# Peptides against a protein of PDB entry 5H65: the designs that were tried, part 82

Target 1, 294 residues: chain A of PDB entry 5H65
Amino acid sequence: QYLERTPLCAILKQKAPQQYRIRAKLRSYKPRRLFQSVKLHCPKCHLLQEVPHEGDLDIIFQDGATKTPDVKLQNTSLYDSKIWTTKNQKGRKVAVHFVKNNGILPLSNECLLLIEGGTLSEICKLSNKFNSVIPVRSGHEDLELLDLSAPFLIQGTIHHYGCKQCSSLRSIQNLNSLVDKTSWIPSSVAEALGIVPLQYVFVMTFTLDDGTGVLEAYLMDSDKFFQIPASEVLMDDDLQKSVDMIMDMFCPPGIKIDAYPWLECFIKSYNVTNGTDNQICYQIFDTTVAEDVI

## One batch from the design tools (peptide; aimed at target 1 L34 M220)

Design b2_p29_4_s4 (made by RFdiffusion4, then SolubleMPNN; from b2_p29_4, 16 letters changed)
Fold by OpenDDE base, seed 2:
Structure b2_p29_4_s4 (fold): chain B 294 residues (1-294), chain A 29 residues (1-29)
Amino acid sequence: as target 1 above (294 residues)
Amino acid sequence: TIAQIHEQLRALDESWDDSTTGFDMSFYK
């Protein structure tokens, strides 16, 4: 939709909710560290969560590795299983289940692996070779997802997470409902397993100044603003550099704001009630930044 | 909606350090 440009001073006088097109300079922003801006958002319960760190995952998978795979759950119509005992001091049992498509093992790049007892390192190695990996555990009657605190699906370097609050987990045999057992679309996997997938989002606060006024606006965006997926940025150095370059361009350190480039974007106002106080806040939306020529 | 998560956003905003300009090159903890 077309919106005429509105100066910030005029916007600050208006009631919410409204949508605006603005042209302003990015005076400052939070957070200053990229990893702090990336969060997981549940589209259903709207909880924002931290992306688990490798250390967190190590603990989860280490705990999972203490559990012995159930022999009774191996080699079903859905998957072929291979197990081995590690040569470490503990001699942990590891099981890898190769999901079949119509009873036939697909090519490695199309094959989904279910892994029991694997370490984070082992899982990551497997995900590079087979693309798709689900950490699982032996349930009473079927394999089950290991832990929603860990990824329910790892594809290459991408970790897909589910919401603990909103998910009603179903056993792994529910993957049978998927007609195509080669593409392994995260949303389809999530649906089959009763998982509400979390969305990677950039969460930032922008202080915008157009010379007529100053306002703060939140950015919560998955892939539009930077044209970089929040789901990929933490695992890709080049994408990280790109985001950093974009932010440095709009808010260059050590330079006066008068020399800052103009940022054109859309913002929407909304009402927030805090007790007896009513606040009007702002969010950046439907905006893609592009490099400006100064 | 954004309003539904505003308190979470506010909490995050308060937790972030604003002492520096630009992104820190330390992307990982």
Scores: peptide ipSAE 0.321, ipTM 0.727, DockQ to the pose 0.471
OpenDDE base, seeds 1, 3, 4, 5: peptide ipSAE 0.312, 0.314, 0.319, 0.318; ipTM 0.724, 0.723, 0.728, 0.725; seed 1 fails the geometry check

Design b2_p29_5 (made by RFdiffusion4)
Pose (drawn by RFdiffusion4):
Structure b2_p29_5 (pose): chain A 289 residues (1-273, 279-294), chain P 29 residues (1-29)
Amino acid sequence: QYLERTPLCAILKQKAPQQYRIRAKLRSYKPRRLFQSVKLHCPKCHLLQEVPHEGDLDIIFQDGATKTPDVKLQNTSLYDSKIWTTKNQKGRKVAVHFVKNNGILPLSNECLLLIEGGTLSEICKLSNKFNSVIPVRSGHEDLELLDLSAPFLIQGTIHHYGCKQCSSLRSIQNLNSLVDKTSWIPSSVAEALGIVPLQYVFVMTFTLDDGTGVLEAYLMDSDKFFQIPASEVLMDDDLQKSVDMIMDMFCPPGIKIDAYPWLECFIKSYNVTQICYQIFDTTVAEDVI
Amino acid sequence: TAEEEEEAEQKLAEQLKEIDEKWTEEEEE
């Protein structure tokens, strides 16, 4: 009834901060390598970070495999422990600590594992069969998180990371403070260990063109615009294909802008200290499947 | 409170520009 659209040339003449409903074609976008759009964002210090690569994580987990699990930290009231020996793996020993709920191990899909000396591949397999996995190491008096450079919790396909600057790391026994040992809410796990969780976000720069003007608008969201969770996409091939197809739909490589579909969206202007623009309250996924 | 929100928004905007500049340089290579 009252759906109207503001041309870009009109927006460029106005001062910030304001909000606009627009319709424009995606002339171009950055990043060209779409995997680089997935960033980690700390809600406390607002710092943007890269997600660690497989090679980075492999280094951490292999380095963890050189340390021997401490027998003194095994079989507590919090967890049952089991050590596996290995062959042809530089004498590696793997410790898996099964976390109990009121002195009783829960079903595997509700059971959290703590693991010393495991590989990324093994941790990912364990995450399929169990509720979740925390990489750990034998500290002086207690089990401790392996490294904040690695995920503090792997749950399903989501690798949860914490902020090195904002976190004040606590040892594993502090998991006793959790209300139960079966739900394993990632924010609750992070609070018990003194970790400030990072948030996954898609970060992209769109160049929008409606024929009246050109404008750069940022995309910064977790799951609204694509209806694909940023927290899952790096570990899910189907979600990656969906992102590829949506961006190929709005901005196909090689063909002309005349043939591109229109992008209906809101944008908000704001002062940085120059005026910048950002997409908000917008999804391409509701009308596109 | 409003001042702290504003400073957070400015800090985040600066970072987005830095990421964008880095992506432009990579595309030029």

Design b2_p29_5_s1 (made by RFdiffusion4, then SolubleMPNN; from b2_p29_5, 19 letters changed)
Fold by OpenDDE base, seed 1:
Structure b2_p29_5_s1 (fold): chain B 294 residues (1-294), chain A 29 residues (1-29)
Amino acid sequence: as target 1 above (294 residues)
Amino acid sequence: SAAAQQQALSQLLQQLLELDAQWRAEEAA
């Protein structure tokens, strides 16, 4: 698509909705801390949620660890089970279920583990050794997802979350519907279990200034703007540094705005109504800024 | 085959046991 560049002063006088191409300097942005800019977004109900902190997950898994795995749910056609007792916490029972593909156990790097009674630390260690981990609990007739407040799927360092509002959870045996039980695509797993997966997004507000005017533009983006996935940035120091470098490049500390580089991007205007008040807001879209940095 | 599956399971369990051993060591430390 091609749009002529429009100065901010002209944009500020126009009705919404419209799309613009702009060239402006990033006067400031919020939030300043990267971890505060990463949120979870539901594509269905559009709610924004905070990414759970380690402490939050500890509580959830600790609670789950108080439950004893049901023996009758072990060793099904879908999975083979191993149970052991920890030496601490008065002998906590932990169950690991190795999911089979058409009755065949996969290699560790293709294996999905269902875990009962594991701590966050244990689950993370397992997810680093095996392909995927799902925290589960013993239901009445089948294994079930432990809690949507925790990840429904952990792959390496990536935590996949589901929307509590939009999801209608189904039992673990519904994984049988998956033809490919080796790759464990998060969306496929979610669909099988009745989960609406949440999306990691960068959420920021940019104050843009082109010398003719100033406006605030909202950024909600998963991986295009920085060319860095929001889903990976929290667990990768190098990616965090890259984002910080990009932001520092456009908004360098201790330097006057006159020396800031120009940012070219697309913004769209839209109307927001709150009672009798009508406000025009702006959102950045279809913009990549990290081509020369990454 | 059944034998192949047993071997596969054994390998997976061995990896799990290795992790368990590490966890035990961490608990003792």
Scores: peptide ipSAE 0.214, ipTM 0.790, DockQ to the pose 0.011
OpenDDE base, seeds 2, 3, 4, 5: peptide ipSAE 0.213, 0.172, 0.187, 0.188; ipTM 0.789, 0.789, 0.790, 0.794

Design b2_p29_5_s2 (made by RFdiffusion4, then SolubleMPNN; from b2_p29_5, 18 letters changed)
Fold by OpenDDE base, seed 2:
Structure b2_p29_5_s2 (fold): chain B 294 residues (1-294), chain A 29 residues (1-29)
Amino acid sequence: as target 1 above (294 residues)
Amino acid sequence: SEAEKRAQEELLLKQLLELHEKELEEEAK
């Protein structure tokens, strides 16, 4: 774990792959807006995806609401069902299924809701009252996850997404395989439903300058760099302010780079081949800056 | 209207919570 500090000019001359400890100033970074830096990453296929916007989710749930809940799928050993017919223009049937633990209805803070035909607003409000919410639809023989383009699990303000490429969806009754039907651990839910969960990550490009050379390094991190989970930052103003403050500290606007604080971090080099072109790229790893006082 | 939509949503939430509470009470007996 111990690495000697290496100047950027020396690093730029070396072959990859290697690991380095560096001390440099953050000349600039991209993207500048925090919400643009938060992505979804699949740990299996390594695809990066954008976090869906509220507008995208509204459309998905609106489309889902056009389908009628199947009466045959209501009130199983796994869940108790309640159906509502709204008095809106076209009428909308909303089905809510309360997942039971060994035939017993849990307290709200331990209860998972399956919602069929709910709007984003309704789902979000429910997620603040119950442990978790899964948007579902009526399949041929069982309830099924509505759409992997939407969250497969909502806990409070956290939206959990799955990879469309890597997931092989299974029906809702597979939740029976869970021994604990009160905590609703996202990874366990995902496994039961055949979902490969996506990971929230900060994705940024840092331009680093130590006076000997300039190097671009990528940051892809979930919760270590800022000591703030990427999964929570988009829905928490205080966390957003904290990240902004950290970035402003290392790259303050309106002043010259000579006055910038020094950033100490670890970077690794790796080769990227594109046809006949060989390029060495750099990535920040195992670095925490939240506690840095300079 | 948006007001009507909000009212319907609040009603649904209220009914769901009441139903949940009622079911818990019945199981406790």
Scores: peptide ipSAE 0.288, ipTM 0.839, DockQ to the pose 0.010
OpenDDE base, seeds 1, 3, 4, 5: peptide ipSAE 0.124, 0.121, 0.276, 0.094; ipTM 0.750, 0.742, 0.835, 0.699

Design b2_p29_5_s3 (made by RFdiffusion4, then SolubleMPNN; from b2_p29_5, 17 letters changed)
Fold by OpenDDE base, seed 3:
Structure b2_p29_5_s3 (fold): chain B 294 residues (1-294), chain A 29 residues (1-29)
Amino acid sequence: as target 1 above (294 residues)
Amino acid sequence: SAAEQQKQQSLLLKQLQELHEKWLKEEAE
């Protein structure tokens, strides 16, 4: 897509909706903390929500750990089950279910584990060792997803979440519908279980200044702008540092804006109506950060 | 092959067992 560069002063005078290519300096941005900028977005209902904190997950899994696995739901055609009993903690039982592919157990790097009664720490240990983990609980007739407030799928350090509003949960046996029971693609797992997966996104507001005018532009992006996945950044210190460095580069502290690098990006304008008030807003799109020579 | 499948299963279970043993050790501390 080709667009000629337009000065901000001209853009500010035009009606929406329109698309623009701009060159501007990042005067300021919010939120300043990276962990505050990462959200979960539903592609269906478009709701934005916070990524659950470790403390939130601890509570959910602690509650789940108070439930005893149902013996009647162990060792089905879909999975083999192992039961662990803790020595302490009043003999808490943890069930580990290994999903089979046509009756055959896969390799550890292809394995899906269903964890029943595990703590966050235990689940994380399992997810670090095996390909995929789903926290589950004993339902009436089948295993079920534990809680949509927690990840429905954990793969390494990536936590996959589902939308509570849009999802219509199905029991674990619906994983039988998957032809490939080795790769465990998150979207396929979600579909089988009736989950609408949420998308990790960076949500930020940029104040852009090109010397002719100033406007605020909204950024909602998953992996293009920073070339860093929002889904991985919270669990990787190096990725966090990279994002911080990028932001410091475009908006360096302690120096004048005249020395800031130029940011080239695409923005689109759109109308927002709130009662009797009509406002034009701007959103960054199809943009990867690039620095122009000063 | 059947032999490969058996080996695969044994390895998976061994890895699980090792993790379980670590948990038990941590509980004792």
Scores: peptide ipSAE 0.228, ipTM 0.806, DockQ to the pose 0.011
OpenDDE base, seeds 1, 2, 4, 5: peptide ipSAE 0.226, 0.224, 0.221, 0.224; ipTM 0.804, 0.803, 0.800, 0.804

Design b2_p29_5_s4 (made by RFdiffusion4, then SolubleMPNN; from b2_p29_5, 20 letters changed)
Fold by OpenDDE base, seed 1:
Structure b2_p29_5_s4 (fold): chain B 294 residues (1-294), chain A 29 residues (1-29)
Amino acid sequence: as target 1 above (294 residues)
Amino acid sequence: SAEQQQQQQSQLLQQLQQLHAEWEREEAE
């Protein structure tokens, strides 16, 4: 819907909730580092959490690698299994399960692998050669997802995470319910396994100034604001550079704010209760910077 | 088809074996 432009000074005097169209300069933003602005968001419980770091994943997979794959769970109607024994001192066993489509092994570029006992490095190597990888462990009667603190699905360089709070995990055999066992759509895999998938989002705080007033606005966006998916930016240097260029354009270092470009965007106000204090906060919504640069 | 199944199986096994061999070499270095 069309909204008239409202000066920040007027907005700051109004009660929430309301929606506004504004034209302002980006005085500053936080966090300044892009990797700190990418978070995981649950669409169901709305929890925001950090994207796990490589070190965090290393620990999880290292712990998983201490467990031996159960021979009884190998070579089912759903998957064929191959066991490797490492040449290191511990002789660690790694199980690779190839999921079949109607009893037929797919092509490598269509193949889902279930991995037991793999390190992060090994899993990443597999994900570079095959379509999808799911880290798993041997359960009592079936393979199970290893840990929701790690990706439930890895496709190339993209890590898909699930919400611990909202997910009710089901065993790997539930992948049988998938009609298409070639494309491995993350949402379909998640549904089959009882996972509520988390969404990658950019989370930033913008300080906006239109010369009449200064306002802080919260940005939580997955792909619209920058026209760049938050899910891909962490693993793509070119996308990172693009985001950095956009931010530098709106908030150039070493230049006075008077020379900054104008940003047109939509903001909504909302009430936040902090004890006895009622605070009005602002959030950017329905905004694309590529289209709103003036 | 049977031929398709054999081809796909062969491809997967070959790719898997190649990766395994690479890992073994890396561990030996």
Scores: peptide ipSAE 0.244, ipTM 0.829, DockQ to the pose 0.011
OpenDDE base, seeds 2, 3, 4, 5: peptide ipSAE 0.242, 0.244, 0.245, 0.244; ipTM 0.825, 0.827, 0.827, 0.825; seed 4 fails the geometry check

Design b2_p29_6 (made by RFdiffusion4)
Pose (drawn by RFdiffusion4):
Structure b2_p29_6 (pose): chain A 289 residues (1-273, 279-294), chain P 29 residues (1-29)
Amino acid sequence: QYLERTPLCAILKQKAPQQYRIRAKLRSYKPRRLFQSVKLHCPKCHLLQEVPHEGDLDIIFQDGATKTPDVKLQNTSLYDSKIWTTKNQKGRKVAVHFVKNNGILPLSNECLLLIEGGTLSEICKLSNKFNSVIPVRSGHEDLELLDLSAPFLIQGTIHHYGCKQCSSLRSIQNLNSLVDKTSWIPSSVAEALGIVPLQYVFVMTFTLDDGTGVLEAYLMDSDKFFQIPASEVLMDDDLQKSVDMIMDMFCPPGIKIDAYPWLECFIKSYNVTQICYQIFDTTVAEDVI
Amino acid sequence: EAEDEEAFEKFKTASQSQFMKEWADEYFS
């Protein structure tokens, strides 16, 4: 009834901060390599960070495999422990600690594992069969998180990361403070270990063109615009294909802008200290499947 | 690749504004 659209030439003449409903074509976008759009964002210090690569994580987990699990930290009231020996793996030993709920191990889909000396591949397989996995190492008096460079919790396809700057790391026994040992809410796990969780976000720069003007608008969201979770997309091939197809739909490579579909959206202007623009309250996924 | 890096560095600088910090607090609350 009152759906009206503001041309880009009118927006460029105005001061910030304001909000606009617009319709424009996606002339171009960055990143050209879409995997680089997935960033980690700390809600506390507002820093943006790259997600560690497989090679980075492999280095951490292999380095963890050189250390011997400490027998003194095995079989507590919090967890049962089991050590596996290996062959042809530089004498590696793997410790898996099964976390109990009131002195009883829960079902595998509710059971959290703590693991010393495991590979990324093994941790990912364990994450399918069990509720979740925390990479750990034998500290002086207690089990401790392996490294904040690696995920503090792997749950399903989500690798949860914490902020190195904002976190004050606590040892594993502090998991006793969790209300139960079956739900394993990631924010609750992070609080018990003194970790400030990082948030996954898609970060992209869109160049919008409606024929009256041109404008650069940022995309920064976890799951609204694509209806694809940023927290899952790096570990899910289907979600990656969906992002590829949506961006190929709005901005196909090689063909002209005349043939592109329109992008209906809101944008908000704001002062940085020059005026910048950002997409908000917008999803392409409701009308596109 | 250089263009992608540049675009990202622009966004990263812009995200440090007071406006974006208030938005992030509400968004991730």

Design b2_p29_6_s1 (made by RFdiffusion4, then SolubleMPNN; from b2_p29_6, 14 letters changed)
Fold by OpenDDE base, seed 1:
Structure b2_p29_6_s1 (fold): chain B 294 residues (1-294), chain A 29 residues (1-29)
Amino acid sequence: as target 1 above (294 residues)
Amino acid sequence: SAEDEAALAKFEKAWQSEEMKQLSKELFS
C-alpha cells in the first residue's frame, strides 16, 4: 500500500481511525526483555495468553503421569502401542502410541507419537527423535488430548498450543481423517482434534519520536516485523540474539537519540473507550524492519 | 555432527527392525 509520510505532530491532532506512513526514531520500547514480549494469541476470540513456563508444563505432565494408561485403548488400527516401565518412581508406566500410515509404521522422522504418562523431559526427548509428539490421556472410549494448558503438538522444539475458550476437543481417532499421516501439519492436526490453534506473537509498545512529536504505538506481530517467527524465538538462542541486535540497532544504548537510525513503518490509529475516558491509540502494521538490518 | 548422525542411524535401524522396546529404552534412558 502507498501512503505519504505524515509527521507525528500532524497525526497527534487527527481523529481516529486513520492509517499513516511514518518515519520516526525508536526512543524506547517495552517490555525490555524478549521473553516477556512473546505471547499466545487466539485468532478467533482474540485473547492474549502467556506462554506456559517450563515449570507449568512440568506440573501438568507430572499430574498426567499419575494416571495409568488404559489397556483397552492400546493397539488400534490407527496406532501401535508399547508400554515402558520406568526404572524410577516405583515403575511408572508410560504408554507410547506410534501412529501408522495406512496400517504401516512410517519412518521415525515422519511418525507421530502419542504419549501417556511421560514427563516433560521424556516428551522432549521423543519430540527431538521423532519430530511429532502429542501428549494424550486415556479417555472413556478413546485416547484424548491431555490438556490444552500444555501443547497439543510438539514438533522438535516447537510447542503448539490451543485455545481453551474456542476449542471443542475431539478424540484421537479423529486423526484418521488426515490423508497424510507423515507430515503432521499443525493446523491439520488441530482441525482434526477440534482445536483452535493459538498463534505466537510479539507484543511490544514502541515510543516513537520524529522530532515533531512523540507517540506510543502497539506492535502485535507473529513473523513479519522481525522476519523471525515468534513461535521459534523462545527456543533458539540465535534467533533471540538476532531480535536483540535489531532492537539495539534501532534503540542503541549509551548514545543520544539524535544518533538513532530512522525507522519507517505504518501505523493505524483507533479509538479506545475505558469507562468515561476516550483515547486514541496507535498500532504498527504491515511493517518489516529486518530488511533494514545490515 | 557425526555423533548426531550416528545416533539417528541407530534409532532408524531400531525403528525399521521394529525393535520398539530397545528404542523406548534408549529414549527414556
Scores: peptide ipSAE 0.075, ipTM 0.599, DockQ to the pose 0.012
OpenDDE base, seeds 2, 3, 4, 5: peptide ipSAE 0.020, 0.017, 0.019, 0.072; ipTM 0.547, 0.551, 0.544, 0.629

Design b2_p29_6_s2 (made by RFdiffusion4, then SolubleMPNN; from b2_p29_6, 17 letters changed)
Fold by OpenDDE base, seed 3:
Structure b2_p29_6_s2 (fold): chain B 294 residues (1-294), chain A 29 residues (1-29)
Amino acid sequence: as target 1 above (294 residues)
Amino acid sequence: SAEDQAALARFERAWQSPEMKEESKKLFA
């Protein structure tokens, strides 16, 4: 979409909603720490949630590991089960269920594991060798997803989360509805289990200055702005460094703003009601970072 | 780590066998 560039001073005088193309310098941004800018967003109810920290997950899985797997739920037509008893934790039971495709166990890189009673460390080890891992618990008649506060699906280093508000969980046997039990597309798994998947997003506030005015713009983006997926950045040091470098490029420390590069982006204005006060806010959209070195 | 990879390999071998191998329990210690 084409828009003529509009100076910030003009934008600040106009009513919302409108769309603009701007060229401005990034005077400052918040939050300064990358891990604070990555959130989970529900596309349905639009709630924003914090990404659970490792410590949070440890607690969830520790609690789950206190429950004993139900022997009656092992070895169904959907999965084959194996159970381990730990030595160091007073006989903690860990059940691993290997999902079958038409009664046949797939290759490890195609296999979905359902893990019951595993720790985060154990789950992560398995997720690096198998296609996917779902933390589960023994329900009354079937295996159930363990907790929506934890990932419903782990693929490699990618943790997929679901919305507690919008999801209506179904039991594990609903995975039978999937024709292909080798690819394990997250959206398909979510649908089968009644989960509304959350989206990783960068959430930041930019203070933009083009010399005519100063404007705060909100950024909520999953993968376009940085050309780096928010879903991968927390688990990849190189991606984190890349984002930091980009931000340092546009907002370099220790130098004056007149030496900053220009940021070209699209922003849209929108109305926000705060009590009796109406405020116009701005959001960056459809923008990939690009610098103008002049 | 190499140790983790070896442990997981043992786990997989144990899965393929009728009986669980004791060495594979390291993954769940």
Scores: peptide ipSAE 0.052, ipTM 0.647, DockQ to the pose 0.011
OpenDDE base, seeds 1, 2, 4, 5: peptide ipSAE 0.022, 0.022, 0.026, 0.019; ipTM 0.569, 0.530, 0.538, 0.500; seed 5 fails the geometry check

Design b2_p29_6_s3 (made by RFdiffusion4, then SolubleMPNN; from b2_p29_6, 16 letters changed)
Fold by OpenDDE base, seed 1:
Structure b2_p29_6_s3 (fold): chain B 294 residues (1-294), chain A 29 residues (1-29)
Amino acid sequence: as target 1 above (294 residues)
Amino acid sequence: SEEDQAALEKFKKAWQSKEMQEESKKLFA
């Protein structure tokens, strides 16, 4: 579709909902820190939540590590199991379950590990060395996902989270329903386990100024705006630098706004009711900054 | 033969499994 450019002063006078194409300068934005702008979004219930901090995960996995693996749940048709006793941590028991494909273990780079009793550090090491890792615990009849407050799947440095509200967890044996037990596609794993996967998103508020008016626009985007996945940015220094460079380009510190570059983007207006007050808000959509710099 | 090839593949995977287990052990030692 094609939209003609509309000045902000005109937009500010119009009723919602409407879509606009604008050309404006980024006067300011919030939050200023990148790590504060990355959130988890549920596509079903639309809840936004913070990405768990390392400290939070440590607590969850520490709690899990206090529980002894159930020996009766080891070595099923789905996985082969090994239990290790740590030299440290007062002889903590850790179970590693290697998921098989059609009864045969795949290569290390294709193998899914189920970890029972591992610390965050150990789990991260395993995911980096092998491939996919699911933190689990011993249930009554089967292994179960440890906690949706922690990642349900870790692949390398990528942590996949599920929505507590929308998920109805199923036991680990439901992974048998997966035809491909080598690639371990996160969405497929989630589906098998009854998890609604959360989406990493950039969440920012832009203050836009085109000289005719000033408008605040909300940005919620996973990978289009920066052409950088929100799911990867927190674990990649180069990607972080790239985002910072983009933001500094549009909103350079210590420089007057007159020298700022122009940003072309699409915004949509919508109504928000807060009590008796009706407010019109704006959201950026279908915009890529790398292609929309003037 | 196809059977021999299948046996070889099973052996390779079994060996890989053992290696994987040993590597995992090192992480907890």
Scores: peptide ipSAE 0.221, ipTM 0.735, DockQ to the pose 0.009
OpenDDE base, seeds 2, 3, 4, 5: peptide ipSAE 0.089, 0.119, 0.038, 0.050; ipTM 0.549, 0.636, 0.505, 0.646; seed 2 fails the geometry check

